# Ledger of designs, part 32: peptides against a protein of PDB entry 5ZKO

Target 1, 44 residues: chain A of PDB entry 5ZKO
Amino acid sequence: SASNPRKFSEKIALQKQRQAEETAAFEEVMMDIGSTRLQAQKLR

## One batch from the design tools (peptide; made by RFdiffusion4, then SolubleMPNN)

Design b2_p14_2_s4 (from b2_p14_2, 8 letters changed)
Fold by OpenDDE base, seed 3:
Structure b2_p14_2_s4 (fold): chain B 44 residues (1-44), chain C 44 residues (1-44), chain A 14 residues (1-14)
Amino acid sequence: as target 1 above (44 residues)
Amino acid sequence: as target 1 above (44 residues)
Amino acid sequence: SQITRQLEVLKAKL
């Protein structure tokens, strides 16, 4: 059925979006940790 | 501040959960593709 | 990432 490849492509696109959101969330966490560490360094 | 490490741990835990959900969604997509291929094989 | 690699494998199978 010709629709299946398109449906799969849509699922892949959705997964890529989720991955991008995951990456952004990871970067945010890492930035928060980095900021906290930097602040702790400045206060010493 | 003592709360920051716990907050970071919570953020990391949420990120791990997200990664697990993304993996599960990937596996579902792969199963759908596999099922479609198997069906196509059976119809030949 | 692991998911990126998995998506590349998926893409190759389509």
Scores: peptide ipSAE 0.138, ipTM 0.604, DockQ to the pose 0.110
Fold by OpenDDE base, seed 5:
Structure b2_p14_2_s4 (fold): chain B 44 residues (1-44), chain C 44 residues (1-44), chain A 14 residues (1-14)
Amino acid sequence: as target 1 above (44 residues)
Amino acid sequence: as target 1 above (44 residues)
Amino acid sequence: SQITRQLEVLKAKL
C-alpha cells in the first residue's frame, strides 16, 4: 500500500531503535574483551 | 565467565548478522519511499 | 556506517 509520511517516520524510528540495540550489543562484546584481557594480565 | 577468543568470534558473527538485517530493513524502507514517490508522480 | 567501523575495531582487537 502507498505508505504515507507518517508511516515513513515510524519506520525511521524503528530503524534508529535497531541501530541503538546493535550499538549496545557491540559495547557488551567490547566490555567482555576488556574484562578478559584484564584477567589474563592478572594471571601473568 | 571469562569469555575466550572463540566466544568473541561467535559474538562478532552475530553482530555481523544483525548489521545485515539492519541494512536489509533500511533498504526496504527506501524502496517503499521510492515506490510511494512514483505513485504520487503518476497521480499528478 | 558507524556500526561497520565499530566492527572493524572489534575485529582488530581479537
Scores: peptide ipSAE 0.145, ipTM 0.621, DockQ to the pose 0.110
Fold by OpenDDE base, seed 2:
Structure b2_p14_2_s4 (fold): chain B 44 residues (1-44), chain C 44 residues (1-44), chain A 14 residues (1-14)
Amino acid sequence: as target 1 above (44 residues)
Amino acid sequence: as target 1 above (44 residues)
Amino acid sequence: SQITRQLEVLKAKL
């Protein structure tokens, strides 16, 4: 089927959403690592 | 809870999987655009 | 990021 520009725009919007979710998940992982490191330093 | 290095490795692996899935989704969108363009050229 | 750059390429094709 002739995928129209509207469908392409929708696919881009979906991909941007996925990217934002992946970035947020990455930041959460990094925060967990940072928190754990700080806690380990406080226990020493 | 002390998130152990094993849990960090699991989170990193999950993040790599997500990134690969996003890349695949992007490639699919680009293929759709390319296919549509080729079809439009054949109709001319 | 790589994905951001790819999205910009896609945007330019619309």
Scores: peptide ipSAE 0.135, ipTM 0.610, DockQ to the pose 0.109
Fold by OpenDDE base, seed 1:
Structure b2_p14_2_s4 (fold): chain B 44 residues (1-44), chain C 44 residues (1-44), chain A 14 residues (1-14)
Amino acid sequence: as target 1 above (44 residues)
Amino acid sequence: as target 1 above (44 residues)
Amino acid sequence: SQITRQLEVLKAKL
């Protein structure tokens, strides 16, 4: 909106930050799962 | 992973919570944009 | 992702 472009841009920036944090948390979970599978294979 | 299904399920649940919070934040921003546009139309 | 698509919609509405 032309009336408050800064306010909306700031809200978008905050939302992009949250998305990045969500992605990082997802990658951490996937790494933990992958590590566990690899360890299980090594112990067989 | 079969060794720690609870731990992984808890991590997945936490990630789903984060995703829901991000969606709620998006909806709030969309509501603000919509309200601003509606107000601008009423003032014309 | 879903959130990425939503952000693109939001960007278009600025």
Scores: peptide ipSAE 0.138, ipTM 0.609, DockQ to the pose 0.111

Design b2_p14_3_s1 (from b2_p14_3, 9 letters changed)
Fold by OpenDDE base, seed 3:
Structure b2_p14_3_s1 (fold): chain B 44 residues (1-44), chain C 44 residues (1-44), chain A 14 residues (1-14)
Amino acid sequence: as target 1 above (44 residues)
Amino acid sequence: as target 1 above (44 residues)
Amino acid sequence: MRRRLLELLRLLLS
């Protein structure tokens, strides 16, 4: 285990990066949903 | 873009998996912090 | 993160 505060900070920074990547993936899904909705509306 | 509800569901499932992995990583960090704190207390 | 997931689910179900 990392017992160094610096190592803890690095782990926290890595976790924040992962969270940002997850958010980006969510946004991609939302764009796909939005695009699908728009296309469906155009077909109505 | 996936216009199929099944494809959206698959994307959601994948995202849940990513969330679980990120949660596990977070918990590992917290265990390391907890272990370090316990060790520090024992040395006092 | 969970909030965003819920938003996606709401969009999917709407």
Scores: peptide ipSAE 0.160, ipTM 0.580, DockQ to the pose 0.171; fails the geometry check
Fold by OpenDDE base, seed 4:
Structure b2_p14_3_s1 (fold): chain B 44 residues (1-44), chain C 44 residues (1-44), chain A 14 residues (1-14)
Amino acid sequence: as target 1 above (44 residues)
Amino acid sequence: as target 1 above (44 residues)
Amino acid sequence: MRRRLLELLRLLLS
């Protein structure tokens, strides 16, 4: 089926959104890891 | 809250899944673009 | 994406 520039733009926009969500999830995991490490260091 | 290695592993697994889905979606877009380009080249 | 995932894994292993 003929994809037009508008459809491509929509797909790219969706991809950018997914990438942003992935980045946010990474940051959440990093915060959890950082918190755990800090707690562990305080107990040692 | 205390994050344990199992919870981290679950988060990593979910992240891998998201990455795979994002990659697949991107590849689909690239295939559509490639197909369109090939068609356009044949018409020129 | 892959780089960030690897970084997280390294953090988990440390």
Scores: peptide ipSAE 0.152, ipTM 0.570, DockQ to the pose 0.194; fails the geometry check
Fold by OpenDDE base, seed 5:
Structure b2_p14_3_s1 (fold): chain B 44 residues (1-44), chain C 44 residues (1-44), chain A 14 residues (1-14)
Amino acid sequence: as target 1 above (44 residues)
Amino acid sequence: as target 1 above (44 residues)
Amino acid sequence: MRRRLLELLRLLLS
């Protein structure tokens, strides 16, 4: 059934929010990896 | 077991590529929906 | 896919 356009818009908005959150989490993890790698290199 | 760092890096790179592809696919679908909506509005 | 990537990255840090 043609899902209600309003409900569809809400789903899209939610998806965009989740995408942004995942991107932020990704960047944080990448920063942690980079920092750890840098520290490990300095200790060698 | 500490999986080989090289193999891990390859897995990460592949995953990043897949992520980009999924994002592109999402944007394409959204564009198609938007275009269809616009056309429908014009025909009213 | 993004969530899976995060999981892999966390494993790399472990």
Scores: peptide ipSAE 0.177, ipTM 0.546, DockQ to the pose 0.198
Fold by OpenDDE base, seed 2:
Structure b2_p14_3_s1 (fold): chain B 44 residues (1-44), chain C 44 residues (1-44), chain A 14 residues (1-14)
Amino acid sequence: as target 1 above (44 residues)
Amino acid sequence: as target 1 above (44 residues)
Amino acid sequence: MRRRLLELLRLLLS
């Protein structure tokens, strides 16, 4: 079944959204780690 | 709040899972495109 | 991921 170009474009759009969400989640984790490190340093 | 190392590891694990899911989704789309192309070639 | 996305786009546009 020739998936019509429109279907592909929609799939790509969804993938872009997922990528953005993943990036945001990753950044959140990194920020949490960073803040924890900073706090740990202050306690030393 | 010092997110305990265990919490970080869990977050990383979740991120890895998401990454794997994204990869699978990409591969699925690529396979769909590939199959469509192959079919189109056969119709020529 | 970004590389793969670009590949998909290229295929879509070809």
Scores: peptide ipSAE 0.141, ipTM 0.556, DockQ to the pose 0.173

Design b2_p14_3_s3 (from b2_p14_3, 9 letters changed)
Fold by OpenDDE base, seed 1:
Structure b2_p14_3_s3 (fold): chain B 44 residues (1-44), chain C 44 residues (1-44), chain A 14 residues (1-14)
Amino acid sequence: as target 1 above (44 residues)
Amino acid sequence: as target 1 above (44 residues)
Amino acid sequence: MRRRLLELLRLLRE
């Protein structure tokens, strides 16, 4: 049925959005760690 | 500072949870696709 | 995705 491809495409789009959100959260954590390391280095 | 590791560990725990949820959603989609393919094959 | 988690864990251990 032609409706299945549409439902699947919507689920895939949602999955891509979730991946993008996870990527953004990951990058934020990496930036925070990097900043903390840089600060620690400056204090040495 | 010892508090940073704790905050980072919490962020990592959240990232692990998100990844598990994404994996579950992906597996559900794959199962639905697999079921649809199996049904289509049975109708041939 | 698992790779990203491993990278975070590595950074926390350093």
Scores: peptide ipSAE 0.277, ipTM 0.678, DockQ to the pose 0.252
Fold by OpenDDE base, seed 2:
Order: structure tokens, then C-alpha cells, then sequence
Structure b2_p14_3_s3 (fold): chain B 44 residues (1-44), chain C 44 residues (1-44), chain A 14 residues (1-14)
């Protein structure tokens, strides 16, 4: 059915959004860990 | 600081959850594509 | 994705 391509494209777009959000969250955690380590080093 | 491990563990747990949700959504899309292909084959 | 989690865990152990 010709309506399938649109449905799948929407699902793929949503999946890409989720991936981007997961990536952003990962990067935030990495920055927080890095910042914490830097702070610990400065206090030594 | 000893409170950092808890904060990071919570962030990691959230990241694991997001990954699981993304994986589930991906599998759903793959199943839908597979089902559509199977239906198209049966109608031939 | 699993690689990212492993990277985070590595960073927490260091």
C-alpha cells in the first residue's frame, strides 16, 4: 500500500529524534564527569 | 565528592533506559517493515 | 549505543 512509505518515513524520523536526544544526554553526562574531574584536580 | 557517584549512577540508569526504549522502537519499526514485505509477497 | 554506556562506566571507574 502506497501509504506505507509515509508511515515508515515518520517512524524513521521519530527514531532519529530519539537518537539525537540520547546523544545529547550522553554528551551532557560526559561533560559533567569531565567537569567533576577537573574540579577535583584544581582542589588538589 | 562522594555524592557524585550517586548522581552519575542515576544518569547512567537513565541512559540505559533511553537506550532500551530506542532499541524497542527500532525493533518495532523493523517488524513493521518485515510484516509489510511479507504481506506484499503473499498478495503476489 | 552500548559503547557509550561502556565509556561512561570506564570514566566512573577512573
Amino acid sequence: as target 1 above (44 residues)
Amino acid sequence: as target 1 above (44 residues)
Amino acid sequence: MRRRLLELLRLLRE
Scores: peptide ipSAE 0.272, ipTM 0.681, DockQ to the pose 0.215
Fold by OpenDDE base, seed 4:
Order: structure tokens, then C-alpha cells, then sequence
Structure b2_p14_3_s3 (fold): chain B 44 residues (1-44), chain C 44 residues (1-44), chain A 14 residues (1-14)
């Protein structure tokens, strides 16, 4: 039974947003590390 | 080789914080859902 | 999530 379906849906939506932001931040860090590694390899 | 270990360590620390916040928010949502389910069962 | 952190740590170790 849907007691507060709106409240839960809002909380789920917020959680999905947080997950997306965390994923984006992770990907950015991975890109920076990858770039740094590539540069270090080229300088050797 | 540690090119910018401080910058990456800071980014990792931020990522850990985001993960902890996301986990806490998820657990709160799950607790609310669990409580609602329990209440619904008691009212039946 | 924990997997992602481990992946970052692995890349930093290389």
C-alpha cells in the first residue's frame, strides 16, 4: 500500500542525483589520473 | 610514481566522503520504508 | 562504490 509514495519517490530521485554526481566526480578523477600517467610515460 | 599525490589524495578523500553521505542517505530511506512496511503489517 | 575507490587506489599505485 502506497502510504507516502511521493515522499519515497522524492527521496529516491535525490539518491539517484547523488549517485550521478558521485559517478561524475569519480570519472573526472579517473581521467586526471589517466592523463597524468600518460604524460609520465611520454616523458620517460 | 607519485606525480601529484596530494591532489589525488584530496580527491579520493572527497570521494570517500560522498560515498559515506550517499550510504547514510540510502540507509535512512531503507529505514523509512521498513518502518512503513512494519506499520502497515500491524494495521492489517 | 567501494569498488570505485579501490580502482582509484590501484591506478595511483601504478
Amino acid sequence: as target 1 above (44 residues)
Amino acid sequence: as target 1 above (44 residues)
Amino acid sequence: MRRRLLELLRLLRE
Scores: peptide ipSAE 0.278, ipTM 0.682, DockQ to the pose 0.246
Fold by OpenDDE base, seed 3:
Structure b2_p14_3_s3 (fold): chain B 44 residues (1-44), chain C 44 residues (1-44), chain A 14 residues (1-14)
Amino acid sequence: as target 1 above (44 residues)
Amino acid sequence: as target 1 above (44 residues)
Amino acid sequence: MRRRLLELLRLLRE
């Protein structure tokens, strides 16, 4: 059914935004972990 | 390496929270779509 | 999403 395409398009867009924000947060955490690991390796 | 377990545990906990929130939002969207579809079927 | 969490956990285990 093609009813309310605008309403659902907006909801989908919001969900994509949330996914992007979660991705950015994940990448930041991964970078922090990677950096910490690299530092620990250099101290050996 | 077990360095900074608290820091990363907190980051993981935050990531789990974000995932839960995104899942809840997704389920809400799916419910809205499902409800709309059901309503459209009843109008036929 | 779950995959990402597993990746984080994997990194922390090393």
Scores: peptide ipSAE 0.280, ipTM 0.685, DockQ to the pose 0.211

Design b2_p14_3_s4 (from b2_p14_3, 9 letters changed)
Fold by OpenDDE base, seed 3:
Structure b2_p14_3_s4 (fold): chain B 44 residues (1-44), chain C 44 residues (1-44), chain A 14 residues (1-14)
Amino acid sequence: as target 1 above (44 residues)
Amino acid sequence: as target 1 above (44 residues)
Amino acid sequence: MRSRLLELLRLLRE
C-alpha cells in the first residue's frame, strides 16, 4: 500500500544511512587489518 | 597474523552490534509496513 | 552483513 509514502521514504533513507555507516566501519576494520599485516611483513 | 587480537576482537564485537541494530531497524520498518497493510485491509 | 563478519574472522585467522 502507498499509505504514508513520505514516512516510509524517510525510513528507507535512514536505513540506507545505517547501511553506509556499517559499511564504513567494516572498511575501516579491513584497513586496520591490512595495515597490521603490512607492518608485520616489513618487520620480517 | 594474530597481532593485536584483543583490539580486533573488540572491533568485531562492535561490528556485530551494528549488524544487530541494523537488523532491528529493518524489522521495525517491516512491522510498520505490515501494520499499515493490515489496517488498510480492515478498512476495505 | 553476515558475510562481512565472516570475512573479518577469516582475515584474523590468517
Scores: peptide ipSAE 0.241, ipTM 0.683, DockQ to the pose 0.210
Fold by OpenDDE base, seed 1:
Structure b2_p14_3_s4 (fold): chain B 44 residues (1-44), chain C 44 residues (1-44), chain A 14 residues (1-14)
Amino acid sequence: as target 1 above (44 residues)
Amino acid sequence: as target 1 above (44 residues)
Amino acid sequence: MRSRLLELLRLLRE
């Protein structure tokens, strides 16, 4: 039923935001690992 | 290389937390939808 | 998304 369409839409929007934040954090970790490895390689 | 194992461990822990929060939020939305449907059914 | 943590662990092991 259309009882709370706006409420659910807001919750879905919030969920998408959380997914984006999680993805960004994941990518940051991978970049940090890559950068660390690159630095180690350059120092050899 | 083991250059920043603690740093990465902390970031992984944070990532696990974010994933858990995202999962909880998703489940909350699904439960709210389910509850709304159940309420509508009971009012019939 | 559940595979992301496993991927991170693999990257750290390499």
Scores: peptide ipSAE 0.240, ipTM 0.685, DockQ to the pose 0.174
Fold by OpenDDE base, seed 5:
Structure b2_p14_3_s4 (fold): chain B 44 residues (1-44), chain C 44 residues (1-44), chain A 14 residues (1-14)
Amino acid sequence: as target 1 above (44 residues)
Amino acid sequence: as target 1 above (44 residues)
Amino acid sequence: MRSRLLELLRLLRE
């Protein structure tokens, strides 16, 4: 039953956006950790 | 090497929050779809 | 998603 298909499509689109934002934030944290480790190694 | 543990802890906490929000939003969408299906069945 | 958090935690312990 396809009731309110537009509204659901909008909700799905929003969810995909949230997922992308979460992924981007995760990758940023990973990069920061990696960079910090690399810097620490260079200072040894 | 535990450098800047507090800053990373804050980033992790934020990531956990984002994950929780994404999960909640997903569950809301699923509930809406499920409820709509149930209502459609009742009207048959 | 939970696996991502676990991965971050592992990295922080190293």
Scores: peptide ipSAE 0.239, ipTM 0.682, DockQ to the pose 0.212
Fold by OpenDDE base, seed 4:
Parts: sequence; structure tokens; C-alpha cells
Structure b2_p14_3_s4 (fold): chain B 44 residues (1-44), chain C 44 residues (1-44), chain A 14 residues (1-14)
Amino acid sequence: as target 1 above (44 residues)
Amino acid sequence: as target 1 above (44 residues)
Amino acid sequence: MRSRLLELLRLLRE
């Protein structure tokens, strides 16, 4: 229903923000792991 | 490699927490939508 | 989301 569209719109926007933050954190971890592997490779 | 297991363990734990929070927020939105639909149905 | 976590775990085992 078209009831309370603004309320739900806000909640959806916040959810998208949460998703983006989680994605950013995930990517950071992946980069750290990748860097560690690269360093290990260089030292071998 | 078994290098820096504690560091990555912490990061993974934080990632799990973020995921749980995102899921909870999503479920809350879905409940609100469901309630709205139910109310609309009752009034018809 | 679950897949991301599994991917991280896989990478840590290597």
C-alpha cells in the first residue's frame, strides 16, 4: 500500500547504508589478506 | 597460511556482527511492511 | 552475506 512511503523509504535508505558499510569492511579484510599473501610470496 | 590468525579472527567476528545487525534491521523493516499489509486487509 | 563470510574463512585456511 502507498501508506507511510516516507517512513519505509528512510528505512530502506538506512539499510542500503548498512549494506555499503558491510561491503566496505569486507573489502578491507580481503585487501589485508591479499597483502599478507603477497608479502609471504615475496619472502619465499 | 597460519599468519596473523588473531587479527583476521577479530575482523571476521566484526563482519559477523555487522551481518547480524543488517539482518535484524532488514527483518524489522519486513515486519513493519507485513503489519501494514495486515492492517489494510482488516480494514477492507 | 553468508557467502562473503565463507569466502573469508576459505582464504584464511590457505
Scores: peptide ipSAE 0.239, ipTM 0.682, DockQ to the pose 0.214

Design b2_p14_4_s1 (from b2_p14_4, 9 letters changed)
Fold by OpenDDE base, seed 2:
Structure b2_p14_4_s1 (fold): chain B 44 residues (1-44), chain C 44 residues (1-44), chain A 14 residues (1-14)
Amino acid sequence: as target 1 above (44 residues)
Amino acid sequence: as target 1 above (44 residues)
Amino acid sequence: QSAQRRLALARLLA
């Protein structure tokens, strides 16, 4: 209710962190796919 | 280990969904901030 | 992306 700029900034920072973590998780998935493709190429 | 395109696509889709949910949560935070600012303006 | 994570953490710790 009361104007709490610090609380707002904390909420924004937390959400940005979560978004960054989800991006990192996505990149990990893509890296796993890439590694699998590379392994397949080595075995052929 | 084995090439499973369906599993990869499912993992990607799940991560995209999570990213969309985090974006929606961020937008909710920003809307709350905007509403608070609007209320403050009304009271002044 | 790593920079984004670092920035988010810095804001949380400030």
Scores: peptide ipSAE 0.221, ipTM 0.678, DockQ to the pose 0.086
Fold by OpenDDE base, seed 5:
Structure b2_p14_4_s1 (fold): chain B 44 residues (1-44), chain C 44 residues (1-44), chain A 14 residues (1-14)
Amino acid sequence: as target 1 above (44 residues)
Amino acid sequence: as target 1 above (44 residues)
Amino acid sequence: QSAQRRLALARLLA
């Protein structure tokens, strides 16, 4: 079948969204770690 | 509770793995698009 | 990364 540009663009958009979501999740993890570390320091 | 470095490292490692998997998936999509385009050109 | 998140959000809202 001939290439379907619309379908290609949809696939790309979906993958970009997934990557963005994983990045956001990673940033949340890092923020959580930072907060925990800060709390631990204050309690020392 | 005090910060647990082992748990932090596990979270980071897991998120890095997820990001790598999403990158690989994206690259696969792009390869598929490229192959489809090439095939279409050959059939013209 | 922030640009990616914005782009993803825009797609969801479109």
Scores: peptide ipSAE 0.224, ipTM 0.683, DockQ to the pose 0.083
Fold by OpenDDE base, seed 3:
Structure b2_p14_4_s1 (fold): chain B 44 residues (1-44), chain C 44 residues (1-44), chain A 14 residues (1-14)
Amino acid sequence: as target 1 above (44 residues)
Amino acid sequence: as target 1 above (44 residues)
Amino acid sequence: QSAQRRLALARLLA
């Protein structure tokens, strides 16, 4: 079945959303690491 | 609690894995789209 | 753009 171009765009959008969510999660992890490092530096 | 550097590296590795998996899923979607387009072109 | 802004945009397109 020739998948509807609309279905393709929807699939792409969903994948972009997932990638953005994973990127946001990664940024959160990095922020936590950065905050911990900054805190450790302040305690020195 | 000063989070263990080992825990940080583990969290980063896990997030990188998730991002790679989402990228692979995206590439699969794009391949399906490309294959469908190629098939449609062949039928013309 | 931040990941959050990209997420919002992707949700609008979905």
Scores: peptide ipSAE 0.233, ipTM 0.688, DockQ to the pose 0.108
Fold by OpenDDE base, seed 1:
Structure b2_p14_4_s1 (fold): chain B 44 residues (1-44), chain C 44 residues (1-44), chain A 14 residues (1-14)
Amino acid sequence: as target 1 above (44 residues)
Amino acid sequence: as target 1 above (44 residues)
Amino acid sequence: QSAQRRLALARLLA
């Protein structure tokens, strides 16, 4: 059955939020890696 | 403290999997929208 | 930063 435009927009917005949250989590992982790399460089 | 390369790779792999899952979910939403749009077009 | 901006936008639209 046909969903209305508002329901579609809500679904899209929710999915975009989830993707953004996953991206933020990935960036946090990369920050940890980068920080470790920088520390290792300082200790050399 | 320094995490080992294996732990970093595991974190990255896990995050990539999560992002792929969210992409698949987004594609499902878009399929629903597309199907509804196509149905509406047929009924016109 | 781009992810945070998208997150904020999505929260407003949802």
Scores: peptide ipSAE 0.232, ipTM 0.688, DockQ to the pose 0.100

Design b2_p14_4_s2 (from b2_p14_4, 8 letters changed)
Fold by OpenDDE base, seed 5:
Structure b2_p14_4_s2 (fold): chain B 44 residues (1-44), chain C 44 residues (1-44), chain A 14 residues (1-14)
Amino acid sequence: as target 1 above (44 residues)
Amino acid sequence: as target 1 above (44 residues)
Amino acid sequence: EARRRELERARLLR
């Protein structure tokens, strides 16, 4: 457990950062899929 | 890049799992904060 | 958010 309110705020901020990083990684995957689909369409 | 649609689906599923794990970790932090606040209130 | 959008733009240009 965090010992004081400052340590709690730091822990919350760190977890929000991790959630944002995982969201960005998901968006990258979706962009790669979109680009691949577009390329496949252009080659037909 | 993933080479085929199956690999894309696996990559999406893995990223969704990571997002869920990070959400669970955030909820645990919030529960710890709530418990600490309740304890501090009872001791006053 | 701004940094994320910039990284996404850079990826689209590759």
Scores: peptide ipSAE 0.250, ipTM 0.677, DockQ to the pose 0.055
Fold by OpenDDE base, seed 4:
Structure b2_p14_4_s2 (fold): chain B 44 residues (1-44), chain C 44 residues (1-44), chain A 14 residues (1-14)
Amino acid sequence: as target 1 above (44 residues)
Amino acid sequence: as target 1 above (44 residues)
Amino acid sequence: EARRRELERARLLR
């Protein structure tokens, strides 16, 4: 079936949102590591 | 709780896998658009 | 990833 260009735009926008959410989740993991390392340094 | 460094490595690896899967899903969407456009050009 | 992208490009050219 000929895919509607509007539906492609919506699908691309949704996929870009998911990529941004996964990037934010990665940054949160890295922040948790950084915070834990900082706390461990304060105990040394 | 002091997070285990091994668990951080596993969490990072899992998050990198999710980012790769989302990239693959984006590439699939773009491929569907490209294929649909090519088919539409053959009909013109 | 590079091989996958190359296969996808080759598919678009068919």
Scores: peptide ipSAE 0.213, ipTM 0.663, DockQ to the pose 0.042
Fold by OpenDDE base, seed 1:
Structure b2_p14_4_s2 (fold): chain B 44 residues (1-44), chain C 44 residues (1-44), chain A 14 residues (1-14)
Amino acid sequence: as target 1 above (44 residues)
Amino acid sequence: as target 1 above (44 residues)
Amino acid sequence: EARRRELERARLLR
Protein backbone atom coordinates (compact mmCIF):
# COMPACT_ATOMS: atom_id res chain seq x y z
CA SER B 1 0.00 0.00 0.00
CA ALA B 2 1.49 3.32 -1.10
CA SER B 3 1.98 5.21 2.17
CA ASN B 4 0.31 8.46 1.12
CA PRO B 5 2.94 11.21 0.65
CA ARG B 6 0.39 13.60 2.19
CA LYS B 7 0.44 11.63 5.44
CA PHE B 8 4.22 11.83 5.59
CA SER B 9 4.20 15.58 4.93
CA GLU B 10 1.62 16.05 7.69
CA LYS B 11 3.68 13.91 10.08
CA ILE B 12 6.81 15.94 9.29
CA ALA B 13 4.94 19.21 9.81
CA LEU B 14 3.57 17.98 13.14
CA GLN B 15 7.02 16.89 14.31
CA LYS B 16 8.53 20.24 13.31
CA GLN B 17 5.82 21.97 15.31
CA ARG B 18 6.57 19.81 18.36
CA GLN B 19 10.28 20.56 18.06
CA ALA B 20 9.50 24.27 17.96
CA GLU B 21 7.24 23.97 21.02
CA GLU B 22 9.93 22.10 22.97
CA THR B 23 12.48 24.76 21.98
CA ALA B 24 10.10 27.46 23.19
CA ALA B 25 9.62 25.61 26.49
CA PHE B 26 13.40 25.41 26.92
CA GLU B 27 13.77 29.13 26.23
CA GLU B 28 11.05 29.80 28.80
CA VAL B 29 13.00 27.87 31.44
CA MET B 30 16.14 29.84 30.59
CA MET B 31 14.21 33.11 30.80
CA ASP B 32 12.84 32.12 34.22
CA ILE B 33 16.39 31.52 35.42
CA GLY B 34 17.48 34.86 34.00
CA SER B 35 14.54 36.69 35.57
CA THR B 36 15.13 35.06 38.95
CA ARG B 37 18.81 35.97 38.84
CA LEU B 38 18.01 39.53 37.85
CA GLN B 39 15.51 39.84 40.70
CA ALA B 40 18.03 38.43 43.16
CA GLN B 41 20.60 40.94 41.91
CA LYS B 42 18.16 43.84 42.38
CA LEU B 43 17.45 42.77 45.95
CA ARG B 44 21.17 42.96 46.86
CA SER C 1 11.42 33.09 46.91
CA ALA C 2 14.73 31.81 45.53
CA SER C 3 13.70 29.41 42.78
CA ASN C 4 15.98 26.50 43.70
CA PRO C 5 18.85 26.16 41.20
CA ARG C 6 18.39 22.39 41.46
CA LYS C 7 14.84 22.71 40.14
CA PHE C 8 16.06 24.72 37.18
CA SER C 9 18.78 22.20 36.37
CA GLU C 10 16.22 19.40 36.52
CA LYS C 11 13.84 21.36 34.28
CA ILE C 12 16.63 22.00 31.77
CA ALA C 13 17.60 18.34 31.77
CA LEU C 14 13.98 17.30 31.22
CA GLN C 15 13.55 19.76 28.34
CA LYS C 16 16.78 18.56 26.72
CA GLN C 17 15.50 15.01 26.95
CA ARG C 18 12.19 16.00 25.32
CA GLN C 19 14.05 17.77 22.52
CA ALA C 20 16.11 14.63 21.92
CA GLU C 21 12.98 12.47 21.88
CA GLU C 22 11.28 14.77 19.37
CA THR C 23 14.41 14.68 17.20
CA ALA C 24 14.41 10.88 17.34
CA ALA C 25 10.72 10.83 16.38
CA PHE C 26 11.47 13.07 13.40
CA GLU C 27 14.32 10.81 12.32
CA GLU C 28 11.98 7.81 12.58
CA VAL C 29 9.48 9.52 10.25
CA MET C 30 12.28 10.22 7.78
CA MET C 31 13.44 6.60 7.98
CA ASP C 32 9.88 5.41 7.31
CA ILE C 33 9.73 7.62 4.22
CA GLY C 34 13.10 6.29 3.09
CA SER C 35 12.11 2.66 3.63
CA THR C 36 8.80 3.15 1.81
CA ARG C 37 10.58 4.74 -1.14
CA LEU C 38 13.14 1.96 -1.22
CA GLN C 39 10.38 -0.67 -1.19
CA ALA C 40 8.54 1.12 -3.99
CA GLN C 41 11.77 1.22 -5.99
CA LYS C 42 12.34 -2.52 -5.49
CA LEU C 43 8.82 -3.29 -6.72
CA ARG C 44 9.46 -1.47 -10.02
CA GLU A 1 9.22 31.80 15.53
CA ALA A 2 7.91 35.39 15.41
CA ARG A 3 5.19 34.63 17.98
CA ARG A 4 7.77 32.96 20.21
CA ARG A 5 10.09 35.98 20.00
CA GLU A 6 7.21 38.28 20.89
CA LEU A 7 6.33 36.16 23.93
CA GLU A 8 9.99 36.22 24.97
CA ARG A 9 10.11 40.01 24.66
CA ALA A 10 6.89 40.37 26.64
CA ARG A 11 8.34 38.16 29.38
CA LEU A 12 11.58 40.14 29.61
CA LEU A 13 9.51 43.30 30.11
CA ARG A 14 7.56 41.84 33.06
Scores: peptide ipSAE 0.253, ipTM 0.678, DockQ to the pose 0.048; fails the geometry check
Fold by OpenDDE base, seed 3:
Structure b2_p14_4_s2 (fold): chain B 44 residues (1-44), chain C 44 residues (1-44), chain A 14 residues (1-14)
Amino acid sequence: as target 1 above (44 residues)
Amino acid sequence: as target 1 above (44 residues)
Amino acid sequence: EARRRELERARLLR
């Protein structure tokens, strides 16, 4: 079967995009936690 | 607002799970590529 | 990464 290097590169690129999106979602969660913590500190 | 540390820990845990799942999916893609490459080498 | 940073900046400004 002809190696479809383009198809493999597309698969890798799409998977890297998903990983980046999940990383961004994690950073958003951490930012929300950080903001909540900062607000709690200001209210003390 | 009472910091819900349990809710934050749950959010972090769920997001870490998603990251692990995306990593596993990436490894599967790479294994498929590797297997295809190995097959192509055997057919030479 | 650049697009992520831009989204983070936009979120901080909301």
Scores: peptide ipSAE 0.257, ipTM 0.676, DockQ to the pose 0.053

